# Ledger of designs, part 62: peptides against a protein of PDB entry 6NYY

Target 1, 212 residues: chain A of PDB entry 6NYY
Amino acid sequence: KHFEQAIERVIGGLEKKTQVLQPEEKKTVAYHEAGHAVAGWYLEHADPLLKVSIIPRGKGLGYAQYLPKEQYLYTKEQLLDRMCMTLGGRVSEEIFFGRITTGAQDDLRKVTQSAYAQIVQFGMNEKVGQISFDLPRQGDMVLEKPYSEATARLIDDEVRILINDAYKRTVALLTEKKADVEKVALLLLEKEVLDKNDMVELLGPRPFAEKS
Target 2, 212 residues: chain A of PDB entry 6NYY as posed
Amino acid sequence: KHFEQAIERVIGGLEKKTQVLQPEEKKTVAYHQAGHAVAGWYLEHADPLLKVSIIPRGKGLGYAQYLPKEQYLYTKEQLLDRMCMTLGGRVSEEIFFGRITTGAQDDLRKVTQSAYAQIVQFGMNEKVGQISFDLPRQGDMVLEKPYSEATARLIDDEVRILINDAYKRTVALLTEKKADVEKVALLLLEKEVLDKNDMVELLGPRPFAEKS

## One batch from the design tools (peptide; made by RFdiffusion4, then SolubleMPNN)

Design b2_p16_1_s4 (from b2_p16_1, 7 letters changed)
Fold by OpenDDE base, seed 1:
Structure b2_p16_1_s4 (fold): chain B 212 residues (1-212), chain A 16 residues (1-16)
Amino acid sequence: as target 1 above (212 residues)
Amino acid sequence: EPVLPDFSYSTIDPPP
């Protein structure tokens, strides 16, 4: 418990109790985080949910915390489910509010990075092929791309396809589980913080066996 | 090494 709290503070920052969100913003955050939580609950290869919170911390208005598996190798299927979980917040906002907000910026950054890595680092795209290039790190001089402009366009197109496929999958899932997203969001608005036990009480046991 | 939990955050900072 103390160790988890320490990690939470290091990664998430200190709770900003002074940050007062407007009720509508708080509602948006609750549904956003509920989207992440429910997507993670019903995706086999998503990381187990530890905690979901709508208490502002650091630069975040809310967060979902997951315990990653101790694994070094990821399949394409695992990466897809992780992308879907990451898109859960944006998708929830679209489903419930018919609008999107800037709240998903970090999620979209992560999804974009994952998609590019899958295509240009892991060779997971059939059209681009079995290639692996180092992505420019933040601050690296724009080194000449080791591929043609035609290949660059192909990469960009395949990234969009991959992200859109993940998005559509997430829309289908959260539409099916819309009532569960609502339940989680409403409970978040009441308690502000939910753990795995709260999720079990609300949704039932996670349908996937925890790999021991 | 302890596996650090992953976090998804709703971004507060408006775009510049």
Scores: peptide ipSAE 0.220, ipTM 0.788, DockQ to the pose 0.232
Fold by OpenDDE base, seed 4:
Structure b2_p16_1_s4 (fold): chain B 212 residues (1-212), chain A 16 residues (1-16)
Amino acid sequence: as target 1 above (212 residues)
Amino acid sequence: EPVLPDFSYSTIDPPP
């Protein structure tokens, strides 16, 4: 417990208990985080959920915390499931509210970064091929792209396709599990923080064996 | 070394 709390403080910052969210915003956050939680629960290659919270912390209005596996090699399928989990918040907002918010900005950044890395660093796209380029770091002068403008366009198109595929997969999943998302969201609104045990009580055991 | 937990956040700050 103390170690987990220490890690939470280091990564998430201090809880901003003074930040009063409007009820509608709190509801949005609850469904957003429930989307992450449920997506992670039902995706085989998603990291196990440790905690989900709608208490503002650092720069976040809410968060889902996962325990990553000690893994150095990732498959395309694993990266896809991680993308879907990351999109779970945005998808939940769309399903339940018919609108999207700025709350998914960090998630979209992560998904975008992952998609580009898969295509231009890991060679995981058949159209782009088995190439590996360094992604421009934020603040690096736009080094001349080591590829043609045509290749740049292809990369951009394939990134969008990959993200859209992940999005559609997440929509399908959370639509199927819509009742579960709502259960989690409602319980979050009540308890503000849920752990793995709460999720097991609510949804049943996670359908994938946690590789110990 | 223990693998640090990862977090997904709903961001507070609107994009500039």
Scores: peptide ipSAE 0.205, ipTM 0.781, DockQ to the pose 0.232
Fold by OpenDDE base, seed 5:
Structure b2_p16_1_s4 (fold): chain B 212 residues (1-212), chain A 16 residues (1-16)
Amino acid sequence: as target 1 above (212 residues)
Amino acid sequence: EPVLPDFSYSTIDPPP
């Protein structure tokens, strides 16, 4: 407990108990985080959920915390499931509210970065091919792209395709599991914080064996 | 310390 709390404080920052969310915003956060949680629960290559919270911390209104596997190699399938899990919040908002909020900004940034990395660093796209370029770091001088404008357009198109595919996959999953998302969201609104045991009680055991 | 992937619902400061 103390170690988990310490990690939460380091990663999430101090609980900003002073930020009183409006009830509708709190509801949005609950469904957003429930989307992450449920997506992670039912995606084979997603990391196991440790905790989900709608208590504002640092810059976040809520969070879902996962236990990453110590791995150095990621497959395309693993990266896709990770993208889907990351999109779970946005997708949940879309499914339940028919609207999107700014709350997914960090998620979309992560998804965007992952998609570009897959295509231009890891060579995981068949159309772009087996290439690996360094992505410009924020603040680095825009070095001339080592590829043509046509290739740049192709990369951009394939990034969008990859993200859209991940989004569609997430929509399909969370639509199928819509009742589970709602159960998690409602319990979050009641308890504000859920752990893995709460999720097991709500959803049953995670369908994928925790590879020790 | 294992950097646990934290999916944070970020409060975007309202655009100025």
Scores: peptide ipSAE 0.202, ipTM 0.781, DockQ to the pose 0.177
Fold by OpenDDE base, seed 3:
Structure b2_p16_1_s4 (fold): chain B 212 residues (1-212), chain A 16 residues (1-16)
Amino acid sequence: as target 1 above (212 residues)
Amino acid sequence: EPVLPDFSYSTIDPPP
């Protein structure tokens, strides 16, 4: 218990006990986090959920914590499922509220970074081809891109296609599992924090064998 | 800049 709290403090910051979310905001956060949790639960290559919380900590109003697999190599399929899981919050908001919030900003940043990396760093896009170059770091002078403007446009287009594909996949999944997202969200509103055991009790065993 | 409260601190760092 103390160790978990220490990790949570390091990752999430101090619980802002004084920050009382308005009920509507808390509801939005609950469904957002439930979207992440359920997407992660039903995506084979997503990391297993450890904990999901709607207690504000540090910069976040809620969080989902996953157990990353100790792996050095990632497949395109694994990266796609991770993107879908990351989009789960935004998609849940869209499905349940018909509106999107700023709450997915970090998620979208991560998805964007992953998509660009897949295309320009890992050579995972057939149209762009087997290329690998470093993404400009923040503050690096816009070094002349080693590719033409036409290639830049192609990259941008393929990034959008990849993200949209992940988004559509997530929409399909969470629409199918809409009742499960709601169950998780409602339980979050009650308990504020759920662990893996709570998820098993609520949804049943994760359909993918945990690689021990 | 007001740090927009981010909903999910997904610890899912994409591989570097």
Scores: peptide ipSAE 0.110, ipTM 0.682, DockQ to the pose 0.103; fails the geometry check

Design b2_p16_2_s1 (from b2_p16_2, 10 letters changed)
Fold by OpenDDE base, seed 4:
Structure b2_p16_2_s1 (fold): chain B 212 residues (1-212), chain A 16 residues (1-16)
Amino acid sequence: as target 1 above (212 residues)
Amino acid sequence: SMEWLRELFSEPQRFV
């Protein structure tokens, strides 16, 4: 309890008791976070869900928190499942509302960064090949790219393909698990906060063995 | 360093 609250304060910031979401906005947040939670539950290489909340904190209206494993090496498959989990909120909004919101901006930023890193830093794309370039950091003078405009276009195209593949995989998963997303979203609207035990009670045990 | 990637995935997914 006290330790969890301390972690929540560090991660989420202070609860904004003053931000009263409209019921429709709160519903959107609940389904968005349910999408993350369910995607993470049914993806083998996703981290286990620790907590999901629709209580506004800091700059966020809701959040899903995972317990990351100490990993120093990532496979392409692991990175794909992480991308799918990160897209789970956006995909849930599309499936349930037929519209998308600005709420996925941070998720899309993370997915974009991961996709570019896979292609230009980790050499995980066959068309681009076994290359590793430093990505310009925010504030670095846009120095001349160490590659041609043709390579730049190829990178951009392959990034879009990778993200779209992750998106389609997430759509397939959350469409299959649509009833589970609904259950989680409805329970979030009732409890505002769910933990791993709530998810086990609602969905059953996570289908992947937790590496102890 | 893979630290940034670990940090990227360890950060809570936030609805903004």
Scores: peptide ipSAE 0.228, ipTM 0.836, DockQ to the pose 0.812
Fold by OpenDDE base, seed 1:
Structure b2_p16_2_s1 (fold): chain B 212 residues (1-212), chain A 16 residues (1-16)
Amino acid sequence: as target 1 above (212 residues)
Amino acid sequence: SMEWLRELFSEPQRFV
C-alpha cells in the first residue's frame, strides 16, 4: 500500500479528481489503456502489467504501468514486442472507434525513438546495414550527418516500415483479442484502476511464464 | 549506453 502509493505519486503525480473528462473522452482513455494492457498481456517480451488506470494524474488522462525487468540487452523480437505494446493504445482506438486521437503522442514518440535506434544505432536493419551512429540529442547542434542524403532517405523509409510492421502486428493481435480489450475497457470504466490480479480474473493467467 | 532505452520502456505509458 504505502510503496504503491509512493510509486503512484512519483509516476502519476497527484490525482486530479477535479479534472472531469467528457464521457466520450473517458471511454476513449479506457479503450486506449485497455489496448496497452491487453497487448502487454499477450506479447511474450512485454513487461508484466502492474497497474492500469484511467484516473487523470498530473498531465496524463490515463496510464499503464509495467514492472520493468533489469535488462541490458534487447533482441529485435523483444524490441518489436515493446513497440507493439506501446502502439496498443493507438491500435485500440482505431479498432473500436475508427478514429485516432492525440492521446498516443508520447507512445508514438517512444516508438519512433526506438525504431530509429534499431536502425541507426543497433544495426538491426538489413538494408541500412551494420551501422551505428549517435542520434542527435535534444539541443545538440545538428551537425552534418555522417551519411549521405540517400542513406537518410533509406533510414526514414526503413523506420516507417518497421513502425508500420509493428502497427500491423498490434492490429492483428488486438483484433484477435478484441473481446478481451473490450472486457478490460469496460472494467476500467467501472473500477477506474486495475491491477495484475484483476487482469488474471478477467483474462486468465498470462500465457507466458514469468521469467523469475 | 542502453540506459536511455531501458528508461524509455520503463516509463509508464501515459495517455496525454
Scores: peptide ipSAE 0.232, ipTM 0.838, DockQ to the pose 0.794; fails the geometry check
Fold by OpenDDE base, seed 5:
Structure b2_p16_2_s1 (fold): chain B 212 residues (1-212), chain A 16 residues (1-16)
Amino acid sequence: as target 1 above (212 residues)
Amino acid sequence: SMEWLRELFSEPQRFV
């Protein structure tokens, strides 16, 4: 308990007990986080869910926490599942509310970074080819791109294709699992925090063996 | 370094 709360404070920040969300906002957060949780549950290469919460902490209104594997190599398929899991919140909002919110900003940032890295650092796109360029880090001088404007346009197009494919895959998954997303969201609204055991009770065992 | 990618995926997903 105390140790878990300490870890939660380090990861999520201080609990914002004073931040009262409107009921509709709290509902949006619950379905958003349920989308992440369910996507992560049914994607083979997603990390195991540790905790999902709709209690506002630090700068966040809710969060999903996963147990990362010590993984040093990623396949395209693994990276795609990670992108899909990360899009789960946005997709859930679209499916249930027919509208999108600003809540997915950090998720979209991560997806965008991953997509660019796959194409320009890992050589994982056939059209762009077996290339690897260092992406400007935050704070690095805008170095001249080591490629033409035509290549830049190609990269941008292929990034959009990759993200759109991940989005469509996530829509298909969470549409299939729509009832499960609803169950998780409703339970979140009741309990505010769910762990792996709550998810097992609600959805059954995760269909993928925890690769220890 | 693949470390940044690992870190990216290890960060909690936050609704902001």
Scores: peptide ipSAE 0.220, ipTM 0.836, DockQ to the pose 0.807
Fold by OpenDDE base, seed 2:
Structure b2_p16_2_s1 (fold): chain B 212 residues (1-212), chain A 16 residues (1-16)
Amino acid sequence: as target 1 above (212 residues)
Amino acid sequence: SMEWLRELFSEPQRFV
């Protein structure tokens, strides 16, 4: 308990127990986090879920925590599943509410960064080709792009295509697993925090063996 | 450094 709370404090910041979410906002958070959890559960190359919470903390209203492996090399397929898992919250909101919120901002940032990296750093796009350029870091002076404006437009188009494909894949998955997302969301609204064991009890064993 | 990519995916997903 004390050790877990210390880790949670480091990861999520202080619990904002004083932050009273409206019931509809709390419901939105629950379904958002359930979307992440279920997407991660049924995607082969997603990391195992450690914890999902809808208790507001200093940096967010909810979170899903995974056990990342020490991995230094990623395949295109692995990156796609990571993108899909990251889009799970936004997709869940669309499926259940027919509307989207600002809650996915950090998710979309991560997806965007991953997509650009795949195309311009890792050479994983056939149209753009086997190129590798450094992405401008936050605070770097706008250096002249090492490619033409035509190439810039192509990159932007292919990034959008990649993200949209990941989004569609996630919509298909969470539509198929809609009942599971509902179960997780409802249990989150009851317990506020779920772990891996709760997910196993609710959904059955994860279909992918944890590579130890 | 590929470390930033690892960090990107290792960070908890947060509803903001």
Scores: peptide ipSAE 0.216, ipTM 0.832, DockQ to the pose 0.789

Design b2_p16_2_s2 (from b2_p16_2, 6 letters changed)
Fold by OpenDDE base, seed 3:
Structure b2_p16_2_s2 (fold): chain B 212 residues (1-212), chain A 16 residues (1-16)
Amino acid sequence: as target 1 above (212 residues)
Amino acid sequence: AVEELRELFSEPSVYS
């Protein structure tokens, strides 16, 4: 019940059985979601996969849902793994199709927000330093930045570096695990919905102990 | 800010 409520809240609506994607589009969605699933499986600090689906629902063509841990503190390493997991779909598209789609917009938004937060709010970048500024929230009046344009440029550069590093890490991981991504994608095309048990059957137990 | 990050990671990834 709680799971379905979360999906309904974020994605909205019921499964759209009448929405028919072209086979190539459906394939793209499957490999995208498989990228998320596999990245999350092999990254220690990613949350365990709960469900992945390529059945269109509400605003989504596919989705991956994870079981979040109660966590109040994040390290740079943990945030990097989260970024890599979030980039898993885009990276999978690149690896398997040599092209990218618009489908990763939500993922890129999340990665971008996380990267800026790490650098500007949490002081996690050596070049920018031990600083913390409030980021304007969506809907807040764009207040004047409390730092110079030179600092703004530095922040932007370091954000790109951080995201690119996460991207490269994800490329390396999913290239190594390319066969696993393929297995998950093919099973998604067959079953349309996978859970943790399906992943265990395909890939074996997740190599990280569930931190209870 | 941490809560916002947690929310971002807790939300399903949606392909659209």
Scores: peptide ipSAE 0.397, ipTM 0.895, DockQ to the pose 0.737
Fold by OpenDDE base, seed 1:
Structure b2_p16_2_s2 (fold): chain B 212 residues (1-212), chain A 16 residues (1-16)
Amino acid sequence: as target 1 above (212 residues)
Amino acid sequence: AVEELRELFSEPSVYS
């Protein structure tokens, strides 16, 4: 019930089975979602896949949903794996098509927000240091930044480095697992919706022990 | 801030 509510809130609307994407667009969506699914499967600190779909719904052409654990503390390593999983769709597009689409906007937003939070809020960057500032929220009055322009430039540079490192890690992973991404994408094109059981049948058990 | 991250990661990835 909570998961359906999340989908409804984020994606909105009912499945639009009558919305016909161009075959190439549907293929792009399938490989994008397969990238998320496979990255999440083989990254230790990623949440396990709950559901992946290429059936258009509300604003979305496809989506991947994960089973989040209640977690109150994150390490840099855990956040990196989550960033990599989030980049999995974009990386899959690059690997398979040699081109990128606008479809990854939500993923890039999330990755960007996570990277800034790590550096500016959690003090997880050595160059920026053990600092913590509030990030302006959308709609807040743009208050004067509590740091210099030089610090702002440093933050921007280190965010770019962090995201690029996550991207490269994801490229390495999905290149290694390229055949698995292909398998998942093809199965998505056939079934349009996959769950955790489908992934187990296709790829075998997830290689990480379920932390009880 | 951690709650915001948790919420961020709990949201479905949407291709649009």
Scores: peptide ipSAE 0.401, ipTM 0.897, DockQ to the pose 0.717
Fold by OpenDDE base, seed 4:
Structure b2_p16_2_s2 (fold): chain B 212 residues (1-212), chain A 16 residues (1-16)
Amino acid sequence: as target 1 above (212 residues)
Amino acid sequence: AVEELRELFSEPSVYS
């Protein structure tokens, strides 16, 4: 129930089985979602995969759903692995196609938001320091930033560094696991939907204990 | 803020 509610909230609508993607587009979606799936599988602090689909639904052409964790405290390492998992789709596209698409916009939004939160709200960056400011919410009048333009530039630079570090880590991981990404992508093209059991059958048990 | 992060990473990744 919580799974379907999350999909309905984020993606909306019903499966669009009549929506026809070009074969190359469908292939791109499959490899993108495979990147998410494999990154999440081999990152210790990532959430385990619940479902991956390349069947269009609502506004989405494909999606990856992970098991939610009730967690009240996050370390930098945990947030980094989550960022890497979120970048897995974009990285997969780069590795397999040598090009990127607009499809990763939601992922990039999430990564960007998390990076700013880490630096500006949680004081997790050494250069910016032990500061905490509220981030502007979408629709808030652009209130004057509570910090200088110099600080704004520093924040922007450190956000880019953090995201780039996560990106590089993801590139390293998915390059190492390139054959697994290929296996998942090919199976997605056949079945269109994969769950955790399909991943276990294909890749073996996830190498990390499920934290209860 | 932590709740927002939790929600963010718990949301499905959507390719669109």
Scores: peptide ipSAE 0.388, ipTM 0.895, DockQ to the pose 0.713
Fold by OpenDDE base, seed 5:
Structure b2_p16_2_s2 (fold): chain B 212 residues (1-212), chain A 16 residues (1-16)
Amino acid sequence: as target 1 above (212 residues)
Amino acid sequence: AVEELRELFSEPSVYS
């Protein structure tokens, strides 16, 4: 029940079986979602895959749902793994097709928000230092930033460095696991929907102890 | 702020 409600809230609507993608587009979606699935499987601090689908639903052409842990504290390493998992789709497209698509917009938004939060809210960057500022919420009056333009430029530079490091880490991981990404993508093209059990059958048990 | 991160990670990844 909670899973379907989350999908309905975020993706919206029912499965659109009438939305026929071109075979090449469907292939792109499958490899994108496979990238997320495999990155999440082999990153210790990523959430395990709950469900991945390449059946169009609402505004989405495909989606990956993870089982979130109730976690109240995050380390820098944990947040990095989350960023890498989120970049898995874009990285898979680059590795397999040598090109990127607009489909990763939501992923890039999430990565960007996480990177800024780490640097500006949690003080996790050595150059910026142990500072904490509230990020403007959507709809908040653009209050004057409580720091200089020079500090703003430094923050922007360090955000790019952090995201690029996460991207490179994800490229290294999915290049190493390229055969696994291919297996997942091909199975997605066949079944259109995969769950955790499908991943275990295909890749073996996840190499990390299930934190119950 | 941590709650916002948690929400961010709990949302499905959507290809669109």
Scores: peptide ipSAE 0.387, ipTM 0.893, DockQ to the pose 0.721

Design b2_p16_2_s3 (from b2_p16_2, 9 letters changed)
Fold by OpenDDE base, seed 2:
Structure b2_p16_2_s3 (fold): chain B 212 residues (1-212), chain A 16 residues (1-16)
Amino acid sequence: as target 1 above (212 residues)
Amino acid sequence: SVERLQELWSEPSRFV
């Protein structure tokens, strides 16, 4: 308990108990986080859910925390499932509300960075090919790209295709599991915080063996 | 880098 709270403070920041969300905003957060939780539950290569919360902390209104594995090699399939899990919040908003919010900004940043890394660092795209370029770090001078403008356009197109494919996969998954997303969202609105045990009670055991 | 991806996935999803 105390150790978990300390980790939560380091990761999420201080709990903003004084921040009163409007009921519709709190509902949006609950369904967003439920989308992440359910996507992570039913994607084989997603990290196991540790905690999901709709209690505002630091700069966030809610969060889903996963237990990362020490992994040094990733397949395209593993990266795709991680992208889908990361898109789960945005997709849930679309499915349940027919609208999208600014809440997915951090998720979209992560997905974008992953997609670019796959294409330009890991050579995982057939059209772009077996190439590897360093991505500029935030704040680094934009060095001249080591490739042509035609290659830049191709990269941008293939990044968009990859993200859209992940998005469509996530839409299909969360549409199939729509009732489960709703169950998780409703329970979040009641408890504000869920752990892995709450998810097991609600959805049954995760269909994938946890590689311990 | 793989390390940078690991950092991205180790960070909680934050509803901003």
Scores: peptide ipSAE 0.291, ipTM 0.859, DockQ to the pose 0.847
Fold by OpenDDE base, seed 5:
Structure b2_p16_2_s3 (fold): chain B 212 residues (1-212), chain A 16 residues (1-16)
Amino acid sequence: as target 1 above (212 residues)
Amino acid sequence: SVERLQELWSEPSRFV
């Protein structure tokens, strides 16, 4: 209990008990977090859900926490499933509300950074090829790019294709699992916090063997 | 780097 609360404080920040969300905002957060949870449940290479919460903490209105495995190597397939899980919140908002919110900004930042890294650092795109360049860090002077403007345009186009493919895959998955997303969202609105056991009770065992 | 990817995925999704 005390150890879990300490981890929650480090990850989520301090509970802002004073931040009362409007019922419609709380509903949006619940369905967004349910989208992440369900996408992570049914994607083989996604990290298993540890905890999902719609209790406002720090700057966040909700969060999904996963138990990352220490991995030193990632495949293209693993990175795609992680992108899909990260898009799960935005996709859930689109499916259930027919509108999108600013809530996915951090998710889109992560997806964008992952897509660029795959193409320009890891050489995982056939059109761009087997290249590896350092991505400018936040605050680095934009030094001259080590590639042509034609290559820059190609990179931008292939990043957009990769993200759109991940988005479409996530739409297909969460459309198939729409009833499960709703079950998780409704239970979140009731309990405000769910763990792995709540997900097993609601959805059944995760369809992938836990790599011991 | 792989380390930077690990950092991205170790951070919880935050609805902001």
Scores: peptide ipSAE 0.291, ipTM 0.863, DockQ to the pose 0.843
Fold by OpenDDE base, seed 4:
Structure b2_p16_2_s3 (fold): chain B 212 residues (1-212), chain A 16 residues (1-16)
Amino acid sequence: as target 1 above (212 residues)
Amino acid sequence: SVERLQELWSEPSRFV
């Protein structure tokens, strides 16, 4: 409890109990976070859910926290499942509401950065090939790209393909698990905060062995 | 870098 609260405070910031969401906004947040939670539950290489909350904290209206593994090497499959988990909120909004919101901005930023890193830093794309370039850091003057405009276009195209593949995979998963997403969302609307035990009670044991 | 990926995945998803 105290350790979890300390981590929550460091990661989530202070609870903004004064920020009252409209019921429809709170519903959107609940289904968004439920999408993350369920995607993370059923993706083998995703991290297990530690906590999900629809209580506004800091700059966020809700959050999903996962238990990261100490890992120094990532496969394409592992990175794909992480991308799918990160897209789970946006996909849930699409499936349940037929509309998307600004709530996925941070998720899309992370997915975009991961996709570019896979293609231009890790050489994980067959069309771009076995190349590794430094990505411009925030605030660095956009120095001349060390590659041609044709290569830039190819990179952009392959990034879109990778993200779209992750998106489609997430749509397929959360469509299959639609009833589970709804169960989690409804329980979030009731409890505002769920942990791993709540997820086990709702969905059963996570189908993948936890590497302790 | 792998470190940057670790940072991305260690951060909670935040609905903004």
Scores: peptide ipSAE 0.298, ipTM 0.863, DockQ to the pose 0.867
Fold by OpenDDE base, seed 3:
Structure b2_p16_2_s3 (fold): chain B 212 residues (1-212), chain A 16 residues (1-16)
Amino acid sequence: as target 1 above (212 residues)
Amino acid sequence: SVERLQELWSEPSRFV
């Protein structure tokens, strides 16, 4: 109890009891977070869900927390599943509401950074090839790109393809699991916070071994 | 870098 509360305070900050979301906004957050939770549940290389919450904290209206493995090497397949999990919120909004919100901004930033890293740092794209360039860090002077404008355009195209492929994969998954997303979203609206045990009660055991 | 990716995955997804 005390340890869990300490972790919650460190991760989420203080609950903003004063921030009352409109019912429609709270519903959007619930379905968004349910999308992340369900995608992470059914993707083999996603981290297992630790906690999902629609209680506004700090700068966020909701969050999904995962238990990351100590992993130093990532495969292309693992990175794809991570991208799909990260897109789960946006995809859920599309499936359930037929509209998208600004809520996925942080997710899209992460997906974009991961896609560029895969292509230009890790050499994981066949068209771009076995190249590795440092991406500009926040605060670095925009140095000239160490590649041609033609290569820049190719990179941008392949990034869009990779993200779109991850998006389509996530749409297929969450469409198949639409009823599960609904169950999680409805329970979130009731309890505001779910853990791994709540997910097991709703969806059954996660179909992947915890070690994988 | 792999470290930067690890940081991205260690942070909770935040609806903003």
Scores: peptide ipSAE 0.302, ipTM 0.866, DockQ to the pose 0.819

